Peptides against a protein of PDB entry 9IZ0. Designs and how they scored, part 105

Target 1, 345 residues: chain A of PDB entry 9IZ0
Amino acid sequence: ITCLGSNGHTYKQLVKGGNDDLRQDAVMEQVFEQVNGFLRSYRKTSQRNLSMRTYKVIPLALKTGVIEWVQDTIPLGEYLDSAHKVYHPKEWSLSTCRKLIAEKQMEDLETRLKVYDLVCRHYRPVFRHFFLESYADPVQWFTTQTNYARSTAVASVLGHVLGLGDRHGQNILIDKTSGEVIHIDLGIAFEQGKKLPVPECVPFRLTRDVVDGMGITGVEGVFRRCMEFTLETLRREEDSLLSVLEVLRYDPLFSWLISPLRRMKKQKMQLENFNQPESGNITTDASRDPKIQRNNVSGESEAERAILKVRQKLSSTLSVEASVGELIRIAQDPSYLALMFCGWS

## One batch from the design tools (peptide; made by RFdiffusion4, then SolubleMPNN)

Design b2_p14_6_s1 (from b2_p14_6, 9 letters changed)
Fold by OpenDDE base, seed 3:
Structure b2_p14_6_s1 (fold): chain B 345 residues (1-345), chain A 14 residues (1-14)
Amino acid sequence: as target 1 above (345 residues)
Amino acid sequence: EERAKKLLEEKLKL
């Protein structure tokens, strides 16, 4: 829909209806705004303008809401598929890579690693080209690539701490003006992605293309340093962050568990994406919901476990540098990426 | 696809 604002500006908005509970997305956006407050309060993060890019979510009902349409964006996965066809026209199609990984999904880790390595040899990274083709001016190129690495670093730390998982390429938007990442569809948080049929095995998405977008320094440049500064800020604000999450423990509208319907929808999407030919709008038909009585007792115990996991992830037992180093290592480990639905790109 | 499957089958037999 397009709405006329009281300021005379027209705003394009996405109306979601159906089986998606937008209240979870709205709550996660509120958590990000609080974290952005912390990032503005500390010199190391504020002088770099470190923030999680947010978007407006207005839940209207259990399954209906309005979402801000983020202008001048492209889904990472859409760009990568298009760019790969241009820059590597002799390599395998994304469909071929997906099918090969899918066909071996039930095999042992050794077999899955062999498949992953083979796919990686026939599907090379291209995301560096986003910055090279979009910005003819070297200062704009450098600024935008720096903004990408910074925003990805913030999103990676928050993704780990809040347990957002891998985040597939359709749930990561790239801002064509700033190079910043925008995370959308926040319906999986607090490690609930580990309960999917294809589990989220990585702390955040740090695939070869995500790294290729950082330029020649890869993870060892702006990205690592901005992860360190972000994690340092979150460790300083641990009690403030935990207090924000404790409010959600008592929110009857927030679900610490992935709903059976969202699980089924994500399961169906994981299964259907094995069989889909290129580019079709996933119109999910509305199947009728049985009234699931949410056992409040199970939600409270999951909230407590989630908050305890956040506290553990903010532990100062390891240095910030050591903790970030381990997160980067795990997020790039082929033994985890080979288990993902799309860990090669 | 079929060429990629054959190449995979050859690589998995090694």
Scores: peptide ipSAE 0.025, ipTM 0.703, DockQ to the pose 0.032
Fold by OpenDDE base, seed 1:
Formats: sequence, C-alpha cells, structure tokens
Structure b2_p14_6_s1 (fold): chain B 345 residues (1-345), chain A 14 residues (1-14)
Amino acid sequence: as target 1 above (345 residues)
Amino acid sequence: EERAKKLLEEKLKL
C-alpha cells in the first residue's frame, strides 16, 4: 500500500498477513533502537556511525501488520543468484548445490565437509561485484563498501548476542544507496535456531560471499575492528541491555520459544519454495495453528535462560579481541558451515 | 546436475 504521511510525503508499506507474528519483529526492532542509543553514546562507535539498520514494524493484530517498505534494497540472496549466473555461467547452479547438500544432510561430518568443499569449488563468491558495478565513482565505491563492512560487523555482534537465527540470503537486505545491511524476519531469536530440525551452529552469517563484499582486506579490515568496538559497547552497557530484555520477560505477547509447528514449517517451506520456479506469490495457506496453551511457566523459564545466555555472551572473561577473533573463526569454519541447512547458504 | 552427482560420488569414494 502507499500511505500519505502527515508531512505530505508518500510512503510505500508492506501489509503482511497470515502466518508470521510481526510482534517478534517489532520487539527486536525496539531492542535494536536501544542498542543504537548505546552505539551513539560511545565515542569509538559514534565516530564510525555504527548502527543496526532498523525498519518500522506496526503490528495491527495477531499475524497482521504493516512493515515499512525499505526503498532501494535488494535481498542478498537475489543479488548473489543473479550475479553468480553472470560472472560464473559455467559453475553449478544454486539449485544443484543445495540439492547436493540436502541429499547428504543425514551423513557424518566428514561426508558433509567433502560435499561442502566440492560445492564451494563449483560455486565461487561474487558479492564484490555489487560494489564494483553499482558505484562508478571510486569515493562512492570505497564509502559504500566501508558502510557494508561496518553494518555487517554491528549485525554480526548483535546477531550473536541476541542469538538471531534464520539468517539466509532472503532475510538480509542490501541498501543499494548506502551499502548497509538490513536484517528482516526476526522471528527466530535467543538461539531458537538451534531448535530447528537442522540446528544452526554458526554465531552469525559470515559466508564466502559476505566476506567477498568486504573487499581485499576481507574480515581483517574495517569488519573486525567494528565488531570489536560494537562488542566493547555492548559489554559496557550490559546492565542496560539486560534491563531492556527483562521488560520482554513479562510481555505475554512475546514468544521466547519457537513453536514445534513453526520449527518444522520454516525449514520445510524453504525446501518446498526451493523446488518451485520463481513465482513471486507466497500464498501461505492458513493451516489453523492449534491453540498452543502458552504455559506461562515455560515462557518465563525460557526468558530467564535467554537472558542468562545474553549475559554469558557479554562476559569479560576473554578480551574483546579474543572474543571477536573466536566468533570470526567459528562463523567461517567449514566444520560448522557444512552442518548448516542447505537453504541457509 | 548429473555430472555434479558423479563428481560428488567420485570424491566421496576418495
């Protein structure tokens, strides 16, 4: 829909209805706005304009709301699929790669590593071309690539700390004007991705294409330093962040648990949509969600466990540099990436 | 696709 604002400007908005609880997204966006406050207050992060890009979410009812239409964006996955066909037309299709990973999903780690390595040899990174093609001016190119690395660093730290899951290429938008990343569909948080049929085992998305977009320095440039400054800020503001999360503990509308039905449906729909040719109408059939008795007792215990895990991730037991170094290592480790769901990479 | 499967089967036997 297009809405006329009180300022006389027209805004495109997405009306989402059906199966997604936009209240989860709205709550996570509120957490990001508070974190953006901390990033603006700290000199090392404010001097770099470090922020998590946010979008407006207005929940109207159960499973219905209005989402801000983020103009001039593209899903990371959509760009990568298109660019890979152009730059590597003789390599394997994404379809072939995902099918090979899926066929070996129940095999041992050694077999899955051999499959992942083989797929990687036949599907090379292309995301550097986003910046090279989109920005003819060298200053704009350097600025947008720097903004991408900064934005990805903030999102990676926050994604780890808050335990954001389901970070596939369709749930990450790229702003074509700034180069910044925008994370969408925030309905898997607080490590609930580990409860999926194929558990998520990486702290955040740091695939070969995500690194290729950082340019020649990869993770060792702006990205690592901006992760360090972001984590330093979050450790400083630990009590403030935990206080924001404690307010959510008492929100009867917030779901600390991914429902068993939603767990099965998320990865199943990714497999089914993968076998359908690109017809851009996700008609989500309204299967009646059985009234899951919200055992309030189970919600409170999972909220407490979630907050405890956030506190543990903010622990100062390791230096900021050591903690970021380990996160970057794990996020790039083939032994973890090969275990991910075939639709994730 | 079939060539990718054959290459995978060869690499998994090694």
Scores: peptide ipSAE 0.012, ipTM 0.453, DockQ to the pose 0.031
Fold by OpenDDE base, seed 5:
Structure b2_p14_6_s1 (fold): chain B 345 residues (1-345), chain A 14 residues (1-14)
Amino acid sequence: as target 1 above (345 residues)
Amino acid sequence: EERAKKLLEEKLKL
């Protein structure tokens, strides 16, 4: 929809209806706004303007709301598919790569690693070209690539700590003006991605293209240092962050569990992305909600487990550098990436 | 696609 603001400006807004719990997205955006407060209060993060990019979500009903239309953005996956066709026209198509990984999804780790390595040799990274194409001025190029590495670092730490799932290339927007990442569709949080048909086993998205966008230093430099400063800030503000999450424990509207309907929708999307070439707009008519009685007692126990897991991730048992080093290692490990859904490649 | 499948089958047999 397009709305005229009281200031005379026209705003595009996305009305989303159906099976997606926009309250989950709205609550996660509120958590990010609080975390952005902590990042602004800490010298090491404030001096770098570290923030999680947020967007406005207004829930209107249980399954309906308005989402801010983020202007001047492109989905990471959309850019990568288009750029790969331009820069590597002799390599395999994304659809071919996805099919090969999916055909071996039920095989052992060794077989899946052999497939993943073969796909990687026939589908090279291209995301560095986003910055080279978009910014003719060297200062703008350097600034936007730096903003990308910074925003990706913040999102990676927060994504790990809050257990954000479903971080495929369509749920990560790139701001064409700033180079910053914007994470959308936040309804898989608190490690519920491990309950998907293909479990998510990486802490955040750090695929070869995500690294290629960081430039010649890759993860070694701006990205690693910004992850360290972000994690140091979150460890310092642990009690404040946990207090924000405790408010959600008592919110009867917040869902600590992936809904069966959302799980089925993600399973269907995983199957449809396997069988159809890119053709727009599936309005799925959601007729017939079975009233699953939410046992309130199960929700509190899941909230407590989620908060305990956040506390565990903020533990100072390892240094910030060691913790970040291990997260970066796991997020790039082929033994984990080869186990991911074919849409992660 | 078929060439990629063949290359995969050859690599998985090694």
Scores: peptide ipSAE 0.033, ipTM 0.672, DockQ to the pose 0.031
Fold by OpenDDE base, seed 2:
Structure b2_p14_6_s1 (fold): chain B 345 residues (1-345), chain A 14 residues (1-14)
Amino acid sequence: as target 1 above (345 residues)
Amino acid sequence: EERAKKLLEEKLKL
């Protein structure tokens, strides 16, 4: 839809209806706005304009709402699929890579690592080209690549602390004007991604293409240093952040658990993306709810566990540098990436 | 516009 603002400008908006609870997205965006307040108050983050990019979400009902259309963006996964075809036309298709990983999904870790390495050799990173092709001016190129590394660092720390899941290339937008990342579809949080049929084992997305966009220094420099400043700010503001999350504990509309329906939808989607032969609209009628035994874990007990996990991630037991170093190591570990649906790009 | 609509339809089919 297009809305006319009181300022005389027209705003494109997306009406989303169906199986996605936009209240989860709206709540996570409110948490990001509070965190952006902390980042603005701290000198080390403020002087670098560090922020989580946000978008407006207006939930209208349990399954319907309006989201802001983020102008001048492209999904990371859409760019990468197109760029790999241009820059490496003789390499394997994304579908070939997915099929090979899927065929070995039930095999041991050693076999899965061998397949992951094979896929990585036939599907090389290309995300550096986004900056090189989009910005002819060297100052704009350097500025936008720096903004990408900064925004990815903030999103990586915050995504780890809040346990954001479902961070595939379609849920990460790139702003073509600033180079910043925008995270969308925030309905898998507080480590609920570990409950998916393919468990999420990494703290955030730091795949080879995500690193390739940082330029020649990779994770070393702007990215690592901005992760450190972001984590230092969140540790300083631990009580403030936990107080924001405690308000959500008492929200009767907030779900600390992944819905069984969303879990089943994500399961089906993961299986169907493995089984695509070319051609066929399969409208599958979702009318048989299997009686999944509600383990009566009170929503309050799951909220308490989620808040405890956030507190544990903000612990000062390790230095900021050591904590960030370990997060970067785990996020790039082939032993975890080889277990994921698309860990190679 | 058409590509954004198609991306949205793909995300709604997801």
Scores: peptide ipSAE 0.000, ipTM 0.247, DockQ to the pose 0.062

Design b2_p14_6_s2 (from b2_p14_6, 8 letters changed)
Fold by OpenDDE base, seed 4:
Structure b2_p14_6_s2 (fold): chain B 345 residues (1-345), chain A 14 residues (1-14)
Amino acid sequence: as target 1 above (345 residues)
Amino acid sequence: EERFKKLVEKKLKL
């Protein structure tokens, strides 16, 4: 829909209907707005204009809402698929890479590492080209690449601390004007990504293409330093952040658990990305309800465990530099990326 | 497709 604002400007908005509870997205955007307050209050982060990019979410009902249409954006995964076809037309298709990784999903780590390496050799990074294509002016190029590295660093720390899941290339938008990242579809938080059919085992998305967009220094420069400043700010504001999350503990509208429906939808989307429609009537009898061991863990005990994990991630047991170094290491580790649905791009 | 699978399997056994 297009709405006329009280300021006389027209705003495009996305009306989303379906099984996705937009209340989780709205709550996570409110948490990001509070974190942006902390980033503005701290000298090291404010001097760099560090922020999590936010968008407006208006939940209208349990299954319906309006989302702000972020203008001049592209999904990272859409850009990468298009750019890869242009720059590497002789390499494997994204569908071929996905198929190989999935066909080996049940194999041992050694086999999965060999498949991941094989995919990586036939699907090279291209995200550097986003900045080279989009910005003819060197100052604009440098500014936007810097904004990308900064925004990715904030999103990486905050995504780790809050345990944001489902951070695939379609859930990360790139602002074509600023170079900043916008994270969307925030309904998998507090490590609920580990409960997906393909468990998420990285702290945040730091794939080869995500790094390629940072330019010649990769993670070593703006990105690492901005992660350090962001984590230092969040550690300083630990009590403030935990107090914000405690308010959500008492919000009857907030779900600390991934819904069975959302889990099934993600499972189906993972399977449908593997099935080209070969026309074959297989009536798969949907009657095998996997015995959901309803561990009768009260919703309160899940919220408490989630808050405890946030506190543990903010622990000062390791230096900021050591903690960031370990997070960057894990996020780039082939042994973790080979386990992911799309760890190569 | 099958020729590609065989090539991948051959590369994974090396």
Scores: peptide ipSAE 0.020, ipTM 0.541, DockQ to the pose 0.031
Fold by OpenDDE base, seed 2:
Structure b2_p14_6_s2 (fold): chain B 345 residues (1-345), chain A 14 residues (1-14)
Amino acid sequence: as target 1 above (345 residues)
Amino acid sequence: EERFKKLVEKKLKL
């Protein structure tokens, strides 16, 4: 839809229907707005304009809402597929790589690591080219690459702390104006990604292409330092952040668990991505609700466990530098990435 | 949004 604003400007909006509850997305965006308040309060984060990029979500009903259309964006996965065909036309297709990883999904870790290494040798990183193609001026190139590394660092810390899942290349937008990342589809949080058919084992997405976009320093520059400043700020604001999450504990509309319907939809999309060449169309097929027995694990006990896990991630037992170092190590570890649906890009 | 902000502000003042 297109709306006329009170300022006389026209705004494109996405109407989302189907089985996705936009209330979870709207709540996570509100948590990010509060965290952005904390990031503005501290000199080290404020001087760098560190923020989680947000978008407006208006839930209208259980299965309907309006989402802000983020202008001048591209999905990371869409850019990477197109750029890989241009810069590496003799390498394997994304579909070939996905097929080989899938065929070995039930094999041992050693076999999966060998297949992951083979895929990595035949599908090289290209995301540095986004900045080289989009910005002819060296100052704009450096500024946008810096903004990318900063925004990715904030999103990585928040993604780990809040246990954000489903961080595939279609759920990460790149702002073509600023170089900043925008995370969308926030319906898998508080480590519920571990309950997917392919469990999520990394704290955040830090694949080879995500690192290639950071330029010559990779993780050892703006990214690491901005993760450290973000984690330092969140540790100082631990009680404030936990108090924000405790408001959600008593929200009857917030689900601390992945819905069986959303799990089944993600399973179907994983299976369909094995069988179809070329079309990233999110078909919102409205399949009929089977009456799934609610196992009455009290939503309150799941909220308490989730909040406790957030507190544990904010623990000052390790230095900020040691904690960030370990997160970066795990997020890049081939032994975890080889187990993922798309850990090579 | 506004209801959530008011609940957060109330919780942060306790």
Scores: peptide ipSAE 0.006, ipTM 0.445, DockQ to the pose 0.019
Fold by OpenDDE base, seed 5:
Structure b2_p14_6_s2 (fold): chain B 345 residues (1-345), chain A 14 residues (1-14)
Amino acid sequence: as target 1 above (345 residues)
Amino acid sequence: EERFKKLVEKKLKL
């Protein structure tokens, strides 16, 4: 929809309806704004303007709301598919790569690793070209690539700590002006991605193209250091962050579980959004959810388990550097990436 | 399509 503001400006807004819990998006955006408060208060993070990019979510009803249309953005996956056709026209198509991974999805790890490695040899990273194409000025190029690495670092730490799932290339927007990442569709959190039919086993998205966008240093330098400063801030503010999450424990509207129907629909939409050529209208068919009687007692036990996992991820048992080093290692490990859904490649 | 499948199988030693 397009709304006329009281200032005379027109604002494009996305109306989302159906089985997507916009309350989860709104709650996660509130958590991100609190985390942004912590990042602004801490010298190491404030000096770098570290923040999680947020968007406005207005829930209108239990399954309906208005989402801010983030202007001047492109989905990471849309850019990568277009750029790969331009820069590597002799390589395999994304559809070919996904088909090969999907055909072997039920096979053993060794077979899946061989397929993943073969795909990687025939589909090379291109995301560095986003910054080279968009910015003729070397200072703007360096600034936007730095903003990308910084925002990706914040999103990676926060995404791991909060257990954000469904981080496919369509749920990550790139701001064409700043180079920052915007994470959308926050409906899979607190490690519920591990309950998808293809379990998510990486802490955050750190695919070869996500790394290629960081430039010559890759994960080393800006990205790693910004992850370390972000994790140091979250460990310092652990009690404050847990107190924000405890408010959600008593929210009868918040769902700590992904429903079986939503799990199936998310993976089906991931497959369908990859098979439709550019044409027209997300008609979210309103399939009637069966009234799952939510026993309130089950919700509290799940909130408690989710909060306990957040606390465990904020544990000071390992140094910040060791914790970040292990997260970066796991997020890039082919043994984990080869197990991901075919839309992660 | 089948020729491509056979080429992939041959490359994967599957």
Scores: peptide ipSAE 0.000, ipTM 0.380, DockQ to the pose 0.031
Fold by OpenDDE base, seed 1:
Structure b2_p14_6_s2 (fold): chain B 345 residues (1-345), chain A 14 residues (1-14)
Amino acid sequence: as target 1 above (345 residues)
Amino acid sequence: EERFKKLVEKKLKL
């Protein structure tokens, strides 16, 4: 929809009606706004304009709302699919890569690593071209690539600390003007991504294409240093961040658990990506209600566990550099990426 | 519709 603002400007807005709980997104955006306050308060982060990019979310009802239309953005996955067709027209299609990874999802780690390596050899990184194509001026190119590395570093630390899930290429927007990343669809948080049919095993998305966008230094330089400064800031503001999360513990509209409907939707979308129909009548008898043992773990006990896990991630037991080093290692480890739905790009 | 406009205006001014 397009809305006329009280300032006389027209704003394009996305109305979502469906199974997506926009209250989760709205709450996570409020947490990001508070974290952006912390990032502005400290010299090391403020001097670099470090922030999580936010967007306006207005929940209207239980499953409907209005989302700000972020102008001049493209989904990372949409850009990458297009760019791979242009720069590597002889390589495998994204559909072929997905099919091969999917067909081997029930196999052992050794087999899955071999398939992941095979896919990686036939689907090479292209995300560097986003910056090379979009900016003819070397200063604009360098500035935009730097903004990308900075925003990705902030989002990576926050994504780890808050346990953000479902970080696939369609849920990460790129601002074509600034090069900054914008994370959308925030309804899988506090490690609930580990409860998906394909569990999330990485702390944040740091695939080969995500790294390729950082330029010749990759993770070494702007990205690593900005992760360190962001984590240092969050450790200093631990009590403030935990106090913000404690307010959400008492919000009856916030779900600390992935909704059964969202889990089923993700399961169905995964299964539909497996079932390109070879025409065979399988009457799926819809009568297997899996007795989901509703472990009636009170939503309060899951909130307490989530907050405790955030505190553990902010622990000063390791240096900032050691903690960031380990996060970057795990996020790029083929043994984790080979287990993901799309760990190669 | 008008109740929606007022709710959006109230939430966009916050």
Scores: peptide ipSAE 0.000, ipTM 0.275, DockQ to the pose 0.023

